Peptides against a protein of PDB entry 6UG1. Designs and how they scored, part 43

Target 1, 304 residues: chain A of PDB entry 6UG1
Amino acid sequence: SNEERKRRKYFHMLYLVCLMVHGFIRNEWINSKRLSRKLSNLVPEKVFELLHPQKDEELPLRSTRKLLDGLKKCMELWQKHWKITKKYDNVGLYMRTWKEIEMSANNKRKFKTLKRSDFLRAVSKGHGDPDISVQGFVAMLRACNVNARLIMSCQPPDFTNMKIDTSLNGNNAYKDMVKYPIFWCEVWDKFSKKWITVDPVNLKTIEQVRLHSKLAPKGVACCERNMLRYVIAYDRKYGCRDVTRRYAQWMNSKVRKRRITKDDFGEKWFRKVITALHHRKRTKIDDYEDQYFFQRDESEGIPD
Target 2, 301 residues: chain A of PDB entry 6UG1 as posed
Amino acid sequence: SNEERKRRKYFHMLYLVCLMVHGFIRNEWINSKRLSRKLSNLVPEKVFELLHPQKDEELPLRSTRKLLDGLKKCMELWQKHWKITKKYDNEGLYMRTWKEIEMSANNKRKFKTLKRSDFLRAVSKGHGDPDISVQGFVAMLRACNVNARLIMSCQPPDFTNMKIDTSLNAYKDMVKYPIFWCEVWDKFSKKWITVDPVNLKTIEQVRLHSKLAPKGVACCERNMLRYVIAYDRKYGCRDVTRRYAQWMNSKVRKRRITKDDFGEKWFRKVITALHHRKRTKIDDYEDQYFFRRDESEGIPD

## One batch from the design tools (peptide; made by RFdiffusion4, then SolubleMPNN)

Design b1_p12_2_s4 (from b1_p12_2, 5 letters changed)
Fold by OpenDDE base, seed 4:
Structure b1_p12_2_s4 (fold): chain B 304 residues (1-304), chain A 12 residues (1-12)
Amino acid sequence: as target 1 above (304 residues)
Amino acid sequence: TLEEKLAELYRE
């Protein structure tokens, strides 16, 4: 019905705000001074120097290469720190079906909300789910004075799916679900004026995204619970930015159709949500990023 | 506050 379509749209909007607020809160928690002091001790001076290379005036690419090597060594150090990767409880923050949402509304399961103290302890011990691990990695880089962002791929239920969801098939569903991350890191390269993408936990990769990312879900089974639609960046100064354009090869042709921002009402609403979560002034870094997104929109073209 | 800004998003 038209009513069910409206209900699913509004529920998607509400769920999206809750996910974006969750990302904001986790981004605040990883700014903990106590955690920062503990995590800085994991990074030896020689690796810290690689994270902070001098500007090579002859070849700025040499400075970027040092930063990339420093980030690689930080991923190796993080793997030594992280002792236990827990499975997600149920589907974690991956996309739920409409049927799962309806069934969960009837089950008043007291979700044990992870408290800030429990999160800080989990990161400090190296024990937790992949999301806690990525968030802890961002905290370690921030402890080393690196301009690292927490990235969250928000997975609200698909308001464009009007089918009654059949039960997603059992055992392979978890493996396909966790094939691609929901949380990752971005690091500002002051030399190239670009964000470097870092997945320290899942794919264990560092990339300089041009047209496509390795972190973008591929294949039907992986996309059932992980649809690239709302990739939100949280910086150390409580900035909040939509960075979906970086990771979406087909933003205009495919991704936009699955976003609330497909219409003017949804675009205005989503801009209000971003503005509410954005707690810093604009910087030249935002100008370089917006210019990159503009060039990506022009290069994709407008879908006919 | 963040809470006030969020409350404004839920005011139709």
Scores: peptide ipSAE 0.017, ipTM 0.625, DockQ to the pose 0.072
Fold by OpenDDE base, seed 2:
Structure b1_p12_2_s4 (fold): chain B 304 residues (1-304), chain A 12 residues (1-12)
Amino acid sequence: as target 1 above (304 residues)
Amino acid sequence: TLEEKLAELYRE
């Protein structure tokens, strides 16, 4: 019905706000001074120097290579620190079906929220789910004065799916769900004027995204619970930015159709949500990023 | 709290 379409759209909007605020809160928690002091001790001086290379005036690419090597070594150090990777409880922050949402609404189960103290303890001990691990990795880089962003791929229920039963065939193994991350890191490269993508936990990869990312879900089974639609960046200064354009190869043709921003009402609403979560002034880094997004929109073209 | 409301969205 038209009513069910409206209900699903509004529920998607509410769920998206909730996810975006969760990302904001986790971004505040990883700015903990107590955590920062502990995590900085994991990074030896030689690795710190690689994270902060001098500008090579002859070949700026050499400085980028040092930064990339430093980030690789930080991933290796993080793997040594992280002792226990827990499975997600159920689907974690991956996308739920409408049936799962309806069933959960009937089940008044007590949800155990992870408190800030428990999060900080989990990161400090190296015990937790992959999301806590990624968030802790961002905290470690921030402890080393690296301009690292927490990235969250927000997975609200698909309001474009109007099927009555949206149950997944029970065979979508936990493996397919977790094949691609929900959380990752970006690091600012001051030499190339670009964000470097870092997945320290799942794919254990570093990339300089040009047209597509390895972190973008591919294949039907992987996309059922991880649909790239809202990739939100949270910086160390409480900036909040939509960076979906970086990771979406087909933003205009495919991704936009599955976003609330497909219409003017949704665009204006989503901008209000971003603005409410964006607690810093604009910087030259935002200008370089917006220029990159503009070039990516021009290069994709307008879908016919 | 917002975390509790979020938690409710994630209740099984």
Scores: peptide ipSAE 0.011, ipTM 0.621, DockQ to the pose 0.190
Fold by OpenDDE base, seed 3:
Structure b1_p12_2_s4 (fold): chain B 304 residues (1-304), chain A 12 residues (1-12)
Amino acid sequence: as target 1 above (304 residues)
Amino acid sequence: TLEEKLAELYRE
């Protein structure tokens, strides 16, 4: 019905705000001075120097290579620190079906909310789910004065799915769900004027995204609970930015059709949500990023 | 505050 379409659209909007606020709160928690002092001790001086290379005036690419090597060593150090990776409770922050949402509304399940103190303890001990691990890795890089931001792929229910039964086809194994991350890291490369993508936990990869990312979900089974639609970046200064354009190969042709921003009302509303969560002034880094997004929109062209 | 900005989001 038209009413069910409206209901699913509004529920998607509410769920998206809750996810984006969750990302904001986790970004505040990883700025903990107490946590920073503990995590800085995990990084040896030689690795710190690689994270902060001098600018090579002859070949700036040499400085980028040192930074990439420093980030690789930080991932290795993080793997040594992280002792226990817990499975997600149910589906974690992966996408739920409409049927699962309706069934959950009827179930008086006491959601155990992780407190800030429990989060800080989990990161300090190296015990937690993959999201806590990624968030802790971002905290470690920030403790080393690296301009690292937390990235969240927000997974609200698909408001474009109007099927009554939205049950997943077959035993979508936990392995297929977690094949691609929900949280990752980006690091500012001051030499190349680009963001470096870092997945320290899931794919254990570092990439310089040009046209597509390895972190973008591929295949039917993986996309059932992880649709790339809202990739939100949270920086150390409480900036909030939509960075979906970086990770979406087909932003205009495919991704936009699955976003609330497909219409002017949704675009205006989503801009207000971003503005509410953005707590810093614009910087030259934002100018370089917006220029990159513009070039990516031009290179994709107008959807047929 | 974040709360004030979120409250503005729901007043429209």
Scores: peptide ipSAE 0.016, ipTM 0.621, DockQ to the pose 0.066
Fold by OpenDDE base, seed 1:
Structure b1_p12_2_s4 (fold): chain B 304 residues (1-304), chain A 12 residues (1-12)
Amino acid sequence: as target 1 above (304 residues)
Amino acid sequence: TLEEKLAELYRE
């Protein structure tokens, strides 16, 4: 019905706000001065120097290569620190079906919210789920004065799915769900004027995204619980930015149709949500990023 | 506003 379409749209909007607020709160928690002091001790001086290379005036690419090597060594150090990767409780922050949402409303299950103190302890001990691990890695890079941001792929229920029963056949293995991450890191390269993508936990990859990312979900089974629609970046100064354009090869043709921003009302609403979460002034880094997104929109074109 | 409601969610 038209009523159910409206209900699913509004529920998607509410759920998206809750996810974006969760990402913001986790970004505040990883800015903990106590955590920063502990995590800086994991990074040897030689690795710190690689994270902060001098500008090579002859070949700026040499400086980028040192930064990439420093980030690789930080991933290796993080793997040594992280002792226990817990499975997610149920589906974690992956996409739920409409049926799962309705069933969860009927089941008054008291979800235990992870407290800030428990999160900081989990990161410090190296014991937690993959999301806590990625968030801790971003905290370690920030402790080393690296301009690292937390990236969250927000997975609200698909408001464009109008099927009554959207239950996934029980065989979609936990393995297919967790094949691609929900959280990752980006690091600012001051030499190339680009963001470097870092997945320290799931795929264990470092990439300079041009046209496509390895972190973008591929295949039907993986996309059922992980649809790339809302990739939100949270920086160390409480900036909040939509960076979906970086990871979406087909933003205009495919991704936009599954976003609330497909219409003018949804675009204006989503802009208000981003503005409410964006607690810093604009910088030259934002100008370089917006220029890159503009060039990516022009190069994709308007789908026929 | 949505901003006010979000600001409330951050103060608790």
Scores: peptide ipSAE 0.014, ipTM 0.599, DockQ to the pose 0.061; fails the geometry check

Design b1_p12_3_s1 (from b1_p12_3, 5 letters changed)
Fold by OpenDDE base, seed 2:
Structure b1_p12_3_s1 (fold): chain B 304 residues (1-304), chain A 12 residues (1-12)
Amino acid sequence: as target 1 above (304 residues)
Amino acid sequence: SYFLAKVESLWK
């Protein structure tokens, strides 16, 4: 019905705000000074120097290579620190079906919230789910004065799915769900004027995204619970930016149709949400990023 | 606190 379509759209919007606020709060928690002091001790001086290379005036690419090597070594150090990777409870922050949402609404389960103190303890001990691990990795890089962003792929329920029963066939193994991350890191490369993508936990990869990312879910089974639609970046200065364009190869043709921003109302609403979560002034880094997104939009073209 | 619990409740 038209009513159910409206209900699903509004519920999607509410759920999206909740996810984005969660990302914001986790971004505040990883800025903990107490955590920063502990995590900086994990990074030896030689690795710190690689994270902060001098500008090579002859070949700026050499400086980028040093930064990439430093980030690789940080991933290795993080793997040594992280002792226990817990499985997600149920589906974690991966996408739920409408049926799962309806069933959960009927079950007045007491939800255990992870407190800030418990989060900080988990990161400090190296015990937690993959999301906590990624968030801790971002905290470690920030502790080393690296301009690292927390990236969150927000997975609200698909309001474009109007099926009554949206149950997933029970065979979608936990493995397919977790094949691609929900959280990752971006690091600013001041030499190339680009964001470097870092997945320290799931794929254990570093990439300089041009047209597509390895972190973008591929295949039907993986996309059922991880649909790339809202990739939100949270920086150390409480900036909030939509960076979906980086990771979406087909933003205009495919991704936009599954976003609330497909219409003017949704676009204006989503901009208000971003603005409410964006607590810093614009910088030259934002200008370079917007220029990159513009070039990506031009290169994709307008879908016929 | 309560809002966070409600927000986190949406995905547990």
Scores: peptide ipSAE 0.024, ipTM 0.710, DockQ to the pose 0.198
Fold by OpenDDE base, seed 1:
Structure b1_p12_3_s1 (fold): chain B 304 residues (1-304), chain A 12 residues (1-12)
Amino acid sequence: as target 1 above (304 residues)
Amino acid sequence: SYFLAKVESLWK
């Protein structure tokens, strides 16, 4: 019905705000001065120097290569620190079906919210789920004065799915769900004027995204609980930016159709949400990023 | 407080 379509759209919007607020709160927690002091001790001086290379005036690419090597070594150090990777409780922050949402509303299950103190302890000990691990990695890079942002792929229920029963046949293995991450890192390369993508936990990859990312979900089974629609970046100064364009090869043709921003009302609403979460002034880094997104939109074109 | 109030204002 038209009523159910409206209900699912509004519930998607509410759920998206809750997810984006969760990302914001986690980004505040990883800025903990106490955590920063502990995590900086994990990074040797030689690795710190690689993270902060001098500008090579002859070949700026040499400086980028040093930064990439430093980030690789940081991933290796992080793997040594992280002792216990816990499975997600149920589906974690992956996408729920409409049926799962309805069933959860009937079951008054008290979700135990992780407290800030418990999060900081988990990161410090290296014990937690993959999301906590990624968030801790971002905290470690920030502790080393690296301009690292927390990236969150927000997974609200699909308001474009109007099926009554959207139950996934129980066989979609936990493996397919967790094949691609929900959280990752980006690091600003001051030499190339680009963001470097870092997945320290799931795929254990570093990439300079041009047209497509390895972190973008591929295949039907993986996309059932992880649809790339809302990739939100949280920086160390409490900036909030939509960076979906970086990771979406087909933003205009495919991704936009699954976003609330497909219509003018949804675009204006989503812009208000981003603005409410964005707590810093614009910088020259934002100008370079917006220029890159513009070039990506022009190169994709308007789908016929 | 202020942040929650801003989020709540998105539904008004």
Scores: peptide ipSAE 0.028, ipTM 0.741, DockQ to the pose 0.071
Fold by OpenDDE base, seed 5:
Structure b1_p12_3_s1 (fold): chain B 304 residues (1-304), chain A 12 residues (1-12)
Amino acid sequence: as target 1 above (304 residues)
Amino acid sequence: SYFLAKVESLWK
């Protein structure tokens, strides 16, 4: 019905705000001074120097290569620190079906929320789910004075799916779900004037994304619980930015159709949400990023 | 904490 379409749209919006606020709070927690002091001790001086290379005036690419090597070594150090990767108890922050949402609303389950103290302890011990691990990795880079962002792929329920029964069949659902991450890292390269993508936990990869990312979900089964729609970046200064354009090859032709921003109302609303979560002034880094997004929009073209 | 609990209750 038209009413059910409206209900699903509004529920999607509410859920999206909740996810974005969750990302904001986790981004605040990883700025903990106590955690920073502990995590900085994981990074030896030689690796710290690689994270902060001098500008090579002859070949700036040499400085970028040092930074990339430093980030690779940080990923290796993080793997040594992280002792236990827990599975998600259910679907974590991956996308739920409408049926799962309805069933959970009927069940007054007492959800055990992870407290800030429990999070900090989990990161310090190296025990937790993949999301906690990624968040801890961002905290370690920030402890080394690296301009690292927490990236969150927000997975609200698909308001474009009007099927009554959206039950997902069977046992392989978890493997397909966790094939691609929900959280990752970006690091600012001051030499190339670009963000470097870092997945320290899932794919264990570093990318300089141009047109395609390995972190973008591929295949129907993977997209059932991980649909690239709202990739939100949280920086160390409490900036909040939509970086979906970096990871979406087909932003205009495909991704936009599944976003609340497909219409003017949704665009204006989503901009208000971003603005409410963005607590810093604009910088030259934002100008370089916006220029990159503009070039990506021009290169994709308008869908026929 | 409570806000997070309410927020998490929407998706857990």
Scores: peptide ipSAE 0.024, ipTM 0.714, DockQ to the pose 0.224
Fold by OpenDDE base, seed 3:
Structure b1_p12_3_s1 (fold): chain B 304 residues (1-304), chain A 12 residues (1-12)
Amino acid sequence: as target 1 above (304 residues)
Amino acid sequence: SYFLAKVESLWK
């Protein structure tokens, strides 16, 4: 019905705000001075020097290569620190079906919320789910004065799915769900004027995204609980930016159709949400990023 | 804290 379409759109919007606020709060928690002091001790001086290379005036690419090597070593150090990776409770922050949402509304489940103190302890001990691990990795890089931002792929229920039964086909194994991350890291490369993508936990990869990312979900089974639609970046200065364009190969042709921003009302609403979560002034880094997004939009072309 | 709990409760 038209009413059910409106209901699902509204619930998607509410759920998306909740996800984005969760990312914002986790980004505040990883700025803890107490945590920063502990995590800086995990990084040896030689690795710190690689994270902060001098600018090579002859070949700036040499400086980028040092930074990439430093980030690789930080991932290795992080793997040594992280002792216990817990499975997600249920589906974690992966996408739920409409049926699962309806069933959950009827279940008076006491949700155990992770307190800030418990989060800081979990990161310090190296014990937690993959999301906590990624968030802790971002905290470690920030403790080393690296301009690292937390990335969140927000997974609200699909308001474009109007099926009554939205049951997943078959035993979508936990393995298929977690094949691609929900949280990752980006690091500013001041030499190339680009963001470097870092997945320290799931795929354990570093990439310089040009046209597509390895972190973008592929295949039916993986996309059932992880649709790339809202990739939100949270920086150390409490900036909030939509960076979906980086990771979406087909932003205009495919991804936009699955976003609330497909219409003018949704675009204006989503801009208000981003503005409410963006607590810093614009910088030259934002100019370089917007220029990159513009070039990516031009290169994709207008959808047929 | 409570807002996070409500937010996280939407997903658990």
Scores: peptide ipSAE 0.025, ipTM 0.716, DockQ to the pose 0.190

Design b1_p12_3_s2 (from b1_p12_3, 6 letters changed)
Fold by OpenDDE base, seed 1:
Structure b1_p12_3_s2 (fold): chain B 304 residues (1-304), chain A 12 residues (1-12)
Amino acid sequence: as target 1 above (304 residues)
Amino acid sequence: DKFLAEVESLWK
């Protein structure tokens, strides 16, 4: 019905806000001074120097290569620190079906919210789910004075799915759900004036994204619980930015149709949400990023 | 839209 379409759109908007606020809170927690002091001790001086290379005036690419090597070594150090990777409880922050949402509303299950103290202890011990692990990795890089941001792929229920029953056939294995991450890291390369993508936990990869990312979900089974729609970046200064354009090859043709921003009302609303979560002034880094997104929009073109 | 008002009220 038209009423059910409105209900699903509204519930999607509410759920998206809750996810974006969750990302903001986790980004605040990883800025803990106590955690920073502990995690800085995991990075030896030689690796710290690679994270902070001098500018090579002859070939700036040499400085980028040192930074990439430093980030690779940080991923290896992080794997040594992380002792226990827990499975997600149920589906974690992956996308729920409409049926699962209705069933969850009927089941008065008190979700145990992880407290800040428990999170800091989990990161410090190296015990937790993949999301906690990625968030801890971002905290370690920030402890080393790296301009690292937390990236979250927000997975609200699909308001464009108007099926009454959206139950996934029970065969969508946990493996297909977790094949691609929900959280990852980006690091600012001051030499190339670009963000470097780092997945320290899931795919264990470092990318300089041009047209596509390995972190973008591919295949029907993976996309059922992980649709690339809202990739939100949280920086160390409490900046909040939509960076979906980086990871979406087909932003205009495919991704936009699944976003609340497909219409002017949804665009204005989503801008208000981003603005409310953005607690810093604009910087020259934002100018370089916006220029890159503009060039990516022009290069994709308008879908016919 | 009442829902936008409710969502905006979450930021007050």
Scores: peptide ipSAE 0.021, ipTM 0.671, DockQ to the pose 0.059
Fold by OpenDDE base, seed 4:
Structure b1_p12_3_s2 (fold): chain B 304 residues (1-304), chain A 12 residues (1-12)
Amino acid sequence: as target 1 above (304 residues)
Amino acid sequence: DKFLAEVESLWK
């Protein structure tokens, strides 16, 4: 019905805000001074120097290479620190079906909300789910004075799916779900004026995204619980930015159709949500990023 | 607190 379509749209909006607020809170927690002091000790001086290369004026690419090598070594150090990767409780922050949402509304299971103290202890010990691990990695980079962002791929229920039964069948459902991350890191490269993508936990990869990312879910089974629609970046200064354009090859043709921003009402609403979560002034980094997104939109073209 | 209030204001 038209009513059910409206209900699913509004529930999607509510769920999206809750996810974006969750990302904001986690981004605040990883700024803990106590955690920062502990995590900085994991990074030896030689690796710190690679994270902070001098500007090579002859070949800026040499400075970028040093930064990439520093980030690679940080991933190796992080793997040594992280002792236990826990499975997600149920589906974690991956996308739920409409049926699962309806069933969960009836089950007032008090989700044990992870407290800030428990999170800091988990990161500090190296014991937790993949999301906690990625968040801790961002905290370690920030402890080394690296301009690292926490990235969250928000997975609200698909309001464009009007099927009543959306049950997901398959023995490998968890394996397919966790094939691609929900959280990752971005690091600002001041030499190339670009964000470097870092997945320290899942794919264990560093990339400089041009047209496509390895972190973008591929295949039907993986996309059932991980649809790239809302990739939100949280920086160390409590900035909040939609960076979906970086990771979406087909933003205009495919991704936009699955976003609340497909219509003017949704675009205006989503802009208000981003603005409410964005607690810093605009910087030249934002200008370079917006220019990159503009060039990507022009290069994709307007869908016919 | 202000942040949560701002977020709640988005539903009004």
Scores: peptide ipSAE 0.022, ipTM 0.698, DockQ to the pose 0.074
Fold by OpenDDE base, seed 3:
Structure b1_p12_3_s2 (fold): chain B 304 residues (1-304), chain A 12 residues (1-12)
Amino acid sequence: as target 1 above (304 residues)
Amino acid sequence: DKFLAEVESLWK
């Protein structure tokens, strides 16, 4: 019905705000000075020097290569620190079906929320789910004065899916769900003027995204609980930016149709949400990023 | 934070 379409759109909007606020709060927690002091001790001086290379005036690419090597070594150090990767409770922050949402509303499950103190302890011990692990990795890089931001792929329920029964059948449903991450890291390369993508936990990869990312979900089974629609970046200065354009190959032709921003009302609303979560002034880094997004929009073209 | 708890309760 038209009313069910409105209800699902409204619930998607509410759920999206909740996810974006969760990302904001986790980004605040990883700025803990107490955590920073502990995590800086995990990084040897030689690795710290690689994270902060001098500018090579002859070939700036040499400086980028040192930074990439430093980030690789940080991923290896992080794997040694992280002792226990817990499975997600249920589906974690992956996308729920409409049926699962309706069933959850009827179940008075006391959800135990992870407190800030418990989060800081989990990161310090190296015990937690993959999201806590990624968030802790971002905290370690920030403790080393690296301009690292937390990336969150927000998974609100699909308001474009009007089916009532969206039961996901499959023995490998959890494996397919966790094949691609929900949280990852980006690091600012001051030499190339680009963001470097780092997945320290799931795919254990570093990439310089040009047209597509390895972190973008592929295949029907993986996309059931992980749809690339809202990739939000949280920086160390409490900046909040939509970076979906980096990871979406087909932003205009495919991704936009599944976003609240498909219409002018949704675009204005989403811009208000981003503005409310963006607690810093614009910088030259934002100018370079916006220029990159513009070039990517021109290169994709307007969908026919 | 109660808000975070309520928020996390929507998707856990």
Scores: peptide ipSAE 0.021, ipTM 0.689, DockQ to the pose 0.189
Fold by OpenDDE base, seed 2:
Structure b1_p12_3_s2 (fold): chain B 304 residues (1-304), chain A 12 residues (1-12)
Amino acid sequence: as target 1 above (304 residues)
Amino acid sequence: DKFLAEVESLWK
């Protein structure tokens, strides 16, 4: 019905705000001074120097290569620190079906909230789910004075799915769900004027995204619980930016149709949400990023 | 805290 369409759209919007607020709060928690002091000790001086290379005036690419090597070594150090990767409880922050949401609403389960103290302890001990691990990795880079962003792929329920029963075929193995991350890192490369994508936990990869990312979910089974629609970046200064354009090869043709921003009302609403979570002034880094997004929009073209 | 619990309750 039209009513059910409105209900699902509204619930999607509410759920999206909740996810974005969660990302904001986790981004605040990883700025903990106590955590920063502990995590900085994990990074040897030689690795710190690679994270902060001098500008090579002859070949700026050499400086980028040093930064990339430093980030690789940080991933290795992080793997040494991290002792226990817990499985997600149920589906974690991956996308739920409408049926799962309805069933969960009927089950007044007491949800255990992870307190800030428990999070900081988990990161410090190296015990937690993959999301906590990624968030801790971002905290370690920030502790080394690296301009690292926490990236969150927000997975609200699909309001474009109007099926009555949205149950997934029970065969979607936990493995397919977790094949691609929900959280990752971006690091600012001051030499190339680009964000470097870092997945320290899941794919254990570093990439300089041009047209597509390895972190973008591919295949039907993986996309059922991880549909790239809202990739939100949280920086160390409490900036909040939509960076979906970086990771979406087909933003205009495919991704936009599944976003609340497909219409003017949704676009205006989503901008208000971003603005409410964006607690810093604009910088030249934002200008370079917006220029890159513009070039990506021009290169994709307008879908026929 | 309550809001966080409520928010986390939506997806746990």
Scores: peptide ipSAE 0.019, ipTM 0.685, DockQ to the pose 0.202

